# Designs tried in a protein design run: peptides against a protein of PDB entry 6TME. Part 200

Target 1, 324 residues: chain A of PDB entry 6TME
Amino acid sequence: NRLKRAYIALQAWKKAFYSDPFNTAANWVGPDVCSYKGVFCAPALDDPSVLVVAGIDLNHADIAGYLPPELGLLTDVALFHVNSNRFCGVIPKSLSKLTLMYEFDVSNNRFVGPFPTVALSWPSLKFLDIRYNDFEGKLPPEIFDKDLDAIFLNNNRFESTIPETIGKSTASVVTFAHNKFSGCIPKTIGQMKNLNEIVFIGNNLSGCLPNEIGSLNNVTVFDASSNGFVGSLPSTLSGLANVEQMDFSYNKFTGFVTDNICKLPKLSNFTFSYNFFNGEAQSCVPGSSQEKQFDDTSNCLQNRPNQKSAKECLPVVSRPVDCS
Target 2, 324 residues: chain A of PDB entry 6TME as posed
Amino acid sequence: NRLKRAYIALQAWKKAFYSDPFNTAANWVGPDVCSYKGVFCAPALDDPSVLVVAGIDLNHADIFGYLPPELGLLTDVALFHVNSNRFCGVIPKSLSKLTLMYEFDVSNNRFVGPFPTVALSWPSLKFLDIRYNDFEGKLPPEIFDKDLDAIFLNNNRFESTIPETIGKSTASVVTFAHNKFSGCIPKTIGQMKNLNEIVFIGNNLSGCLPNEIGSLNNVTVFDASSNGFVGSLPSTLSGLANVEQMDFSYNKFTGFVTDNICKLPKLSNFTFSYNFFNGEAQSCVPGSSQEKQFDDTSNCLQNRPNQKSAKECLPVVSRPVDCS

## One batch from the design tools (peptide; made by RFdiffusion4, then SolubleMPNN)

Design b2_p21_3_s1 (from b2_p21_3, 13 letters changed)
Fold by OpenDDE base, seed 2:
Structure b2_p21_3_s1 (fold): chain B 324 residues (1-324), chain A 21 residues (1-21)
Amino acid sequence: as target 1 above (324 residues)
Amino acid sequence: MIDELAEKARQATLEKLEAER
């Protein structure tokens, strides 16, 4: 039966543990898998009279080990949360059998290999968190075709460009931070109709910011800091009616920071430090507002403290990149 | 903030699952 298969899977997993410092699996003995710590049962969707393993929660268990292929026998699992452990290896392809997968969180582990494409096979997946691992290679463009509420990819080893399919995403939160992404932000970004928070921190992104960013009406957090972006800030950023946190620091931006950006109605924090801006509106000056926090440090601004030297500024400011 | 929201959502789902048990 279904619980017998679950028993086989869970015992195989217990055997795959190298270290269980909190003795989380100490009670993983016997056929009553529903009593196992971190295992949650519920009535099956197809037969309410049948009890099945519907969820796994081993968050913060500090377990060292790997995910054995027998986990594919947990065919009724909809919730799989195993963050903050020391699991290594790859995500088993046998997990494709978990067709009810709804939330998949393997964040803060030691997983390696390419993007776990098995996640793309789950038709009902709504939450994907694979951050703080060692996943590498290209990001499959198909990830953004899925109806995900959140996509957490930060702190991995992903390379290449951000897929243009990003515009198809219905996610409210997307993180790319601390990877090795390169190239430009796709113009299709403006089509992300449900986007609230997006983070690009600490990649190798370059080029001009697309004007289409200004179409992100629902965005509250936009962080593009620590990249290689050039040119002026798009004038269309005035369209970010709900942005609260905005960070463009540690790039190579030039030009003038305008009133229409600094006076955004919901703006609380705007950091544009460590660039090559050569002018700013009075509304952008730190201390000009009690309700808004600005940082203009280390630019090419006149009559402002903590700016770059003329020697540093002149070569860049005199050769502005035209983004038009 | 993101982490907190994710955790709250997870907890709510788990509670619902337990209630259906």
Scores: peptide ipSAE 0.023, ipTM 0.631, DockQ to the pose 0.326
Fold by OpenDDE base, seed 3:
Structure b2_p21_3_s1 (fold): chain B 324 residues (1-324), chain A 21 residues (1-21)
Amino acid sequence: as target 1 above (324 residues)
Amino acid sequence: MIDELAEKARQATLEKLEAER
């Protein structure tokens, strides 16, 4: 009996709660699991006459505890949302049995350990949110082989390089922000055919921006701020026909910010502050447009306010990195 | 029902992402 298995799983989970401040699981009593708060039942895909647990939503329950291996008995679950809790430990490998997993959100918790590779085992996974946890180590390249619509990895402890397989991703939104990623952005990034928003904020990424970024025709948000990027902005950025928000602030960029970038047709906000740019086109000057907002603060620009001193600029500007 | 819930969840997440900027 599928509901019986669900009962076993849910009772094991209740037992794994250390704190339930809102008494979310107070009604988790008896075999009628479909009446449990946060538990959603639906007709089984293989037999519409059978009711199964299809979804879990414990978002914002502030529950402290862990995920017991018995959760693997919830084999019909397609939606698993437990964000904004205080769950700790690791994601159980037993969740590999949840072959219908479609949307997995464990964000804003206290999970630790390496990337939960069990997520890679779910053939139908479309949405993965593991942000605001303490996951660490390398990002498995296979994550981008998945047909995901969104990948949220921000605010973790991931390190090493971004896999070259990123170009295979079909995701529209990808966040790497606030991790410890290093190395260059892979040139394969230009192959992300469905990409709308990508965020690299607050990592240890370095090197030159790949020219292939300019191939991201569907991108509306591109944020590479707070990294260690060097060199000039690629001229190919003129190809970002749909970019609305672009942020390159807090890097080590040099060179000239061109008209071709600042006059992008959909550009609304362009922040390139806290770099070492030594020139900008008139179209890039803050206040030059009513439709666009620019920030050129703390660069090496002449005749602009709030710029770096000559002492700070000269050593960097005089030794520009050649990205060719 | 699953599709509807999934879409709502996804939309909510996207909205949250936008708000965090």
Scores: peptide ipSAE 0.032, ipTM 0.590, DockQ to the pose 0.100
Fold by OpenDDE base, seed 4:
Structure b2_p21_3_s1 (fold): chain B 324 residues (1-324), chain A 21 residues (1-21)
Amino acid sequence: as target 1 above (324 residues)
Amino acid sequence: MIDELAEKARQATLEKLEAER
């Protein structure tokens, strides 16, 4: 009996609650799990006459607790949304039994440990949101082999390099922001054919930006701010025909910011402040356009306000990194 | 009563899950 299994799982979960400020689980009593707050039932895919627990939505419940292994009994769950709680511990390996998992959102919790590799076992997963947790360690390369629409990894403790498999991703949105990723952005990034938004903010990424970024024709948001990138901006960035928001601030970029970048047709905001650029085209100057907003603050630009001192600039500008 | 049965079932299921891992 599927509902019986669900009952076991949900009661185990209720027992795993340390705090339930909104009394979300107050009605989690009795065998009628479909009446439980945050539990959603639907006809089973294999038998429409059988009602199963198909979804969990405990978003914004502020529940403190952990995910017990008994959750693996929820084998019919396709939607699992428990964001904005205070769940701690690790994602149970038993969730591998949830083979119908389609959307998995555990964002804004207190989960720890390595990347929840159980997510890789879900063949139909389309949405993965594990942001705002304390996941750590390496990002499994296999994550990008999955046919995900969105990958939210930001605000965790992930480290090491970004896997080269990123190019295989079909995701439209990928966030790496506020982790501890290091190394270069893989050249394979240009192969992300469906990419609309990618955010690298606040990592330890370094090296030159790969020229292949310019192949991201569908990208509307590209934020690489607050890293350790060096060298000049790739000339191929002129290929970003749909980019609207672009941020390279707080890096160690040098060279000249060119017209072909600042005149991108869809560009709305371009921030390249807090770098070591020593020149910019007139089209890049803040105020030069009504439809575009630029920030060139704290670079090594001549005849511009709020620039770095010569003392700060000369050591860097005189040793430009050749990315060619 | 259902709770007792649930506990027994839980234990059995956990054992099964562990065996399948």
Scores: peptide ipSAE 0.010, ipTM 0.486, DockQ to the pose 0.020
Fold by OpenDDE base, seed 5:
Parts: structure tokens; C-alpha cells; sequence
Structure b2_p21_3_s1 (fold): chain B 324 residues (1-324), chain A 21 residues (1-21)
């Protein structure tokens, strides 16, 4: 019965394909759905004697089409990976019936509409990848209440501020890059105790960096490049004991880049180019270390190459933003 | 790096699923 429902769902999906360049669904014929390319079966959790569709992997199939409501019949699916296709439309609400959903990857598609709130209905979800789509609107604060290991949101059309609930997230990796997020990074960011990598690249974020960033002891990658951040770098950044990659380039930062930041013990790459910094410690100078790579290009630094003109620097440097 | 992490996690889970099949 479960496999029959799966058959109905998969045939409906095949019918929803507009193009299948690699003929991925060519063998999607007949009741033996477990033999379908990209379909993975496993014993049901509630009855090990029953075989069910537990996973879908259609990654890199370049399939054009949409996700029909009948996919809600795949109630035993825990793994849904369909990245690098050309699926369009919205994520069906009927997927709320997939209560075992553990990993959901619809990245690199053509999905549109608001954040797929159906993802919030999955109690056991651990991995969410919706990057490289056209999702828009506000990010639901509830996303960070989920016990997710990874949250990939980059390269979409999300707007509004980053929710304060971010501090509740247990995710090790979070990407906001290449959206339309605005406002400040919430101070609650420092409460992300499991955070290893966070990327804010290419948004409309502004304001001062919160001091609480320095509490991210486990962070190895921190990229806030290509935004509108202002003020000085927080002195508390000296607390980033495990940061390896740090990028603050293409912002409006001012002040002095301190020795305490540039001498972070695990720091490998630190890019602070294209800002308005008016000073840097010797340890921050590119070429000063064989173990660390720095980029101080296009700032307001004295006696350094490739800096901004006095005309560009003076209006900003003379009026530093007070972040206190 | 992010892509590698995601792929590694995915692959490990899929392999486990197939092994239990």
C-alpha cells in the first residue's frame, strides 16, 4: 500500500517533468518504484518487514518541471535531494505529510514564492538547503527554533532583517549570502554556540558589528563582505580563537585594525579591503607573515599601496560612527 | 568548504540508507 502510494506520487512527478535531458526518469515505469533511478527504499521504521521509499536523490539531473501535490504521498521519505535541476513553482504544502523529513535539499533550482514554511512543520529536520533559488520575502523567525545542523539560504531574494531568534540556532553552518537582508546583525548572534561557519556576503546589512560576535569561539569562517557595515571592528573579535577565514571587505568600516585581530591564533586569511580603515597594526600588513594572508587594498591607510584618495577618505574618516 | 560539508553529509546518509536496504 505504501509503495502503491509512492508509485502514484512518482508517476505524477514524472508527468510534471517538462524536460529530462539525461533521461533520469526513463526507467520510472511499473510498480517497482524501488528500482527507479534516484529512488531509494528502506525498511519502514514502524514495520521493518515493509519496504518504503525513504529517499530521493535527483541531484544534477537538470530536470525541468514542478513538484506536484502528489509528492505528499511519499510519507516515508526522510531524504529529499533534488539540487541542480530546473524545478519551478512552489514547494507543495502537501509535503507536510512527510513527517520523517531529515534532509531537504532543493538548492540550485527555480523555485519561487515565500520561504517554504512547510519546512517548519517537519519535526526531525536537520539539514535545509534552499540556496540558489528565487525565494523571497521575510525569513520566518521560527527557522532558528528548529534543531538544524545546517541552514543554507544564500542566493535567493529574501528581504527584511535577520531575526533575533538566530541566537537560538544550533546550526554549525548558516549562509545568508546574496540576498536582500537589511538592518543590523542581531546581538543574539553570540549565543550560537555551535556555529562554525557563517556567511553574510552581498546583502544590504548595515550598522555596527555587534560585540557579541567575539563570543563565537567555534567559528572558523566569518564572512561579512559586501554590505554596508560601519564603525570600527569590535575589539571583542580578539576572542575568535578558531577563526581561519575572515572577510570584512567592501563595507564602510573605519578606525584601526588592531594587532589583537590580526594575530588571532588560527587566522589564515583576513580580508579587510575596500573599507575606510585609517590605520593597521604591523601584523596586519600583507606580506608580514608567511602563515597569514592579508588584504588591505583600497582603504585610507598611510604609506600603503592602492589606497583611496584623500577626497574619498576625508568625509568618512573625519566623521567616525560611534558604535557605543 | 560549505559544499563539501553538505555533500559529505548527504553521501554518508545515503550510503547508510542503502546499507540498511
Amino acid sequence: as target 1 above (324 residues)
Amino acid sequence: MIDELAEKARQATLEKLEAER
Scores: peptide ipSAE 0.031, ipTM 0.711, DockQ to the pose 0.388

Design b2_p21_3_s2 (from b2_p21_3, 13 letters changed)
Fold by OpenDDE base, seed 4:
Structure b2_p21_3_s2 (fold): chain B 324 residues (1-324), chain A 21 residues (1-21)
Amino acid sequence: as target 1 above (324 residues)
Amino acid sequence: MIDELLEKARKETEEKLLAER
């Protein structure tokens, strides 16, 4: 009996709760698991006459606890949403048995350990949100081989380089923000044809921006702020025909910010403050457009307010990194 | 119930996506 297995799983989970401030699991009593708060049943895909647990939604329940291995008995679950709780520990490997997993949201919890590789075992996974946790270590390259619509990795403890397999991703949104990623952005990034939003903010990324960024024709948000990027902005950025929000602030960029970038047709906000740019086109000047917002603060620009001192600029500007 | 969950999940997903802007 599939519901019996679900009962075992859910009761094990209830026992794994340390705190349930909203008494979410108060009604988790008895064999009728379909009546449990946050538990949703549907006819089984293989047998419509059989009712199974198809979804879990415990979002914003502020539950403290862990995910017990018995959750692997929830083999019919396609939607698992438990964000904004205080679950700790690791994602159980037993969840590999949840072969119907479609959306997995464990964001805003206290999960630790390496990337939950069990997520890679789910063939039908479309949405993965593990942001705002304490996951650590390397990002497995295989994550980008999956046909995911969105990948949220931000606010974790991931380190090492961004895998080159990123170019294989079909995701529209990818967030790397607030991790410890290092190295260069892979050149393969330009192959992300479905990409709309990508955020690199607050990592240890470095090197030159790859020219291939300019191939991201569908990108609307590109944020690379608060990293260690060097060199000039690629001229190919003129190819970002749909970019609306662009942020390169708090890096070590040098060179000239060109008209080709600042006149991008859909650009609404372009922040390139806190770099070492030594020139900008008039179209890049804050206030030059009513439709666009620019921030050129704390660069090495002449005749602009709030710029770095010559003493600070000279060592960097005089030694430009050649990205060619 | 599952339809409601799906709808809720989709809505939340959309909100999350929009929040990244």
Scores: peptide ipSAE 0.019, ipTM 0.596, DockQ to the pose 0.086
Fold by OpenDDE base, seed 2:
Structure b2_p21_3_s2 (fold): chain B 324 residues (1-324), chain A 21 residues (1-21)
Amino acid sequence: as target 1 above (324 residues)
Amino acid sequence: MIDELLEKARKETEEKLLAER
């Protein structure tokens, strides 16, 4: 019965293919769905004697098409990976029936519409990758209430602010890059206890960096480049004991880049170029260390090469934003 | 790093799926 439902779903999906360049679904014929390319069966959790479709992997198949609602019949699927295809349309709400969903990867497709809220209905979801699509609108705050290990949202059309619920996230990796997020980074960010990597690159974020960033003890990568951040770097950044890669380039930061930041023990690369910093400690100077790489290009630094002109610097440096 | 982690996750998923065959 379960395999029959799977057969209906998979045949409906095959009919929804506009193009299958690698003939991935060529063998999707007949009732033996477990033999289908990209379909993986396993014993059912509730009855080991019953074989069910437990996973789909169509990664890199370059398939054009859409996801039909009949996919909701794949109720035993825990792994759904269809990245690097040309699937379009929306994620079907019928996927709410896939209550065993553990990993969901629809990245590198042509999906549109709002955030797929059906992902919030899956109680056991651990991995969510929706990057490189055309999802738009607001990010639901509830996404960070999920016990996710990784959240990939980059290269979409998401707007509005980063939800304050971000602090509730248990994810080790979160990407917001290349969206249209605006506003400030929430102060609750410091509560992300398991965070290793976070990327904000290429948004419309603004305001001062919250001091609470310094509470991210496990963070190894922090990229806030290509935004509209202002003010000085928080002194609390000295608390980033494990940061290896840090990028604040292409913002509107001012003030002095201090020793306590540049001497972070695990720091390997620190890029703060294309800002309006008017001073830096000797430890921040490019070439000062063999173990650390710095880039101070295009700031308002004295006695450094490749800096902004006084004409460009003066209007900004003379009116520093007070973040205190 | 992020890309490497993603690739690792995808690979692990693939291995898991293959093991279920």
Scores: peptide ipSAE 0.020, ipTM 0.562, DockQ to the pose 0.303
Fold by OpenDDE base, seed 1:
Structure b2_p21_3_s2 (fold): chain B 324 residues (1-324), chain A 21 residues (1-21)
Amino acid sequence: as target 1 above (324 residues)
Amino acid sequence: MIDELLEKARKETEEKLLAER
């Protein structure tokens, strides 16, 4: 009965294909769904004597089509990987029936609409990748209440502020890059105890960086480039004991880049170019270290090459934003 | 399996982000 439901779902999906360049679904014929290319069966968790469809892997199949509601019949699926296709439309609400969902990867497709809230209904979800789509609107704050190991949201059309609930996230990797997020980074960010990598690149974020960033002891990658951040870099950044890659370029930062930041013990690359910094410690100067790479291009630094003109610097540097 | 996928996803993200700069 469970495989029969899977058959109905998979045949409905095949009918929803507009193009299958690699003929991936060529063998999707007959009731033996476990033989279908990209379909993986396993013993059911509730009955080991019953074989069920436990996983879908159609990654890099370049399939054009949509996800029909009949996919909700795949109630035993724990792994759903369909990245690098040309699927369009919305994620069906019927997928709420897939209560065993563990890994959901629909990245590199043409999905549209709001955040797929159906992902919030999966109690066991650990991996969510919806990057490189056309999802839009607000990010639901509940996403960070889930016990996710990774959250990939980059290259979409998300707007509004980053939810304050971000501090509740247990994810090691979170990407916000190349969206339309606005407002400040929440102060609760410092509570992300498992965070290793976070990327904010290419949004409309603004305000001062919260001091609480310095509490991210496990972070190895912190990229806040290409935003509208203002003020000085928080002195608490000296607490980033494990940061290797740090990028604050293409913002509106001012003030002095300190030794405490540039001498971080594991820092490999630190880019703070295209800002309005008016001073830097000797340890921040490009070429000052063989182990660390710095970029101070296009700031308001004295006696450094490739800096902004006085005309461009003066209006900003003379009116520093107080982040205290 | 998830650890391997996480690592792969991280690498792919880094590569794509670097390419877009």
Scores: peptide ipSAE 0.020, ipTM 0.613, DockQ to the pose 0.088; fails the geometry check
Fold by OpenDDE base, seed 3:
Parts: sequence; C-alpha cells; structure tokens
Structure b2_p21_3_s2 (fold): chain B 324 residues (1-324), chain A 21 residues (1-21)
Amino acid sequence: as target 1 above (324 residues)
Amino acid sequence: MIDELLEKARKETEEKLLAER
C-alpha cells in the first residue's frame, strides 16, 4: 500500500515534467517504483519487512517542470535531492506529510514564492539547501530554531532583516549571500556555538558590525563583503582565533586596520579593499607576509598604491561613524 | 566542508534505516 501511494506520487510527478532531456523518467513505468531511476527504496523504520521509497536523487537531470501536490504521498522520504534542474513554481505544502525529511536540496532551480515554510514542519531536518532560486520575502525567524547542520539561502530574493534568532542556530555553515537582506547583523550572532562558515556577500546590510562577532571562536570563514557596513572594525575581532578567510571588501568601513586583526594566528586571506580605511598596521600591508595574503586596494591609505582620491576620501574619513 | 557534511548526513540516514532491520 505504501509503494502504491509512491507510485501515484511519482506518476503525477512524471506528468508534471515539461522536459526531460536525459530521459531520466523513461523507466518510470509500472508499479515497481524501486526500479525507477533516481528513486531509492529501503526497509521502513516501523516495519523492516516492508520496502518504502526513502530517497529521491534527480540531481543534474535538467528536468523542467513543477512539484505536484501528490508528492505528499511520499511519506517515507528522508532524502530529497533535486538540484540543478529547471523545476518551477512553489514547494507544495503537502510535503508536510514527509515527517522523516532529513535532507532537502532543491538548489539550482527556478522556484518562486515566499520561503518554503513547509521546511519548518519537518522535525528531523538536518540539511536545507534552497540556494540559486527565486524565493522572496522575509526569512522566517523559526528557521534558526531548527537543529540544522547547514543552511544555504544564497542567490535568492530574500529581503528584510536577518532574524535575531540566528544566535539559536546550531549550524556550522550559513550562507545569506546574494539576496536583498537589509539592516544590521544581529548582536546575537555571537551565540552561534557551532558556526564555522558564514557568508553575507552581496546584500544591503548596513550599520556597524556587532562586537559579538569576536565570540565566534570556531569560525574559519567570515565574509561580509559587498554590503553597506560602516564604522570601524570591532577590536573584538582579535578573538577569531580560528579564522582563515576574512573579507570586508566593498563596504563603507573607516578607521584603522589593526595588528590584532592582521596577526590572527590562523588567518590566511584578509581582504578589506574598496572601503574608506585611513590607516593600516604594517602587518596588514600586502606582501608583508609569505603566509598571509592581504588586499588593501581602493581605501584612503597614505603611501599605498591604487587608493581613492582625496576628494573621494575626505567627506567620509572626516566624518567617521561612531559605533560606540 | 559542505561535501563532508552531506556525506556524513547520508551515511547517518542509511545507518538509521539499516539499524531497524
């Protein structure tokens, strides 16, 4: 009976395909759904003698179509990977019935609409990848209440502020890059106890960087480039004992780039180009170290190449934003 | 990092499914 429901769901999905260039669903014929290409069966958790559809993998199939509501009949699916296709429309709310969902990857598609809130209904979800789509609107604060290992949101149309609940996240990797997020980075960011990599690239974020960033002891990658951040870099950044890659380029930062940042013990690459910094320590100068790479291009630094003109610098440098 | 996490998650899921047999 469970495989019969899966058959109904998969046949409905096949009918929802507009194009299948690689003929991925060519063998999606007959009741033996476990033989379908990209469909994986396993013994049911509640009855090992019963086979169920436990996984879908249609990655890189270039399929055009949509996700029909009948997919809600795949109640035993724990792995759903359909990245790098041309699926459009919205994520069906009927997927709330997939209570075993563990990994959900719909990245590199053409999905639209608001954040797929159905993802919040899955109690066991550990991996969420919705990047490279056209999702829009606000990010639900509840996303960070979930025990996710990774959250990939980049390259969408999300807007508004980053929720303060971010501090509750247990994720090791979080990407906000290339959206339309605005406002300040929440001070609660310092409470992200498992964070290794966080990326804010290419948003409309602004304000001062919170001092609490310095509490992120496990962070190896911190990228806040291409935003509207202002003020000086927090002195507490000296606490980033494990940071390897750091990028603050293409912002409106001012002040002095200090030794305590450039001498971070694990720092490999530090890019702070295209800002309004008016000074840097010797340890921050590109070429000063064989072990570290720096880029100080297009700032307001004296006696350095490729800097902004005095005309461009003076209005900003003379009126630094006080973050205190 | 991402690939390692994904692989780990997949293995854990498979182990859970197999453990019930």
Scores: peptide ipSAE 0.011, ipTM 0.537, DockQ to the pose 0.261

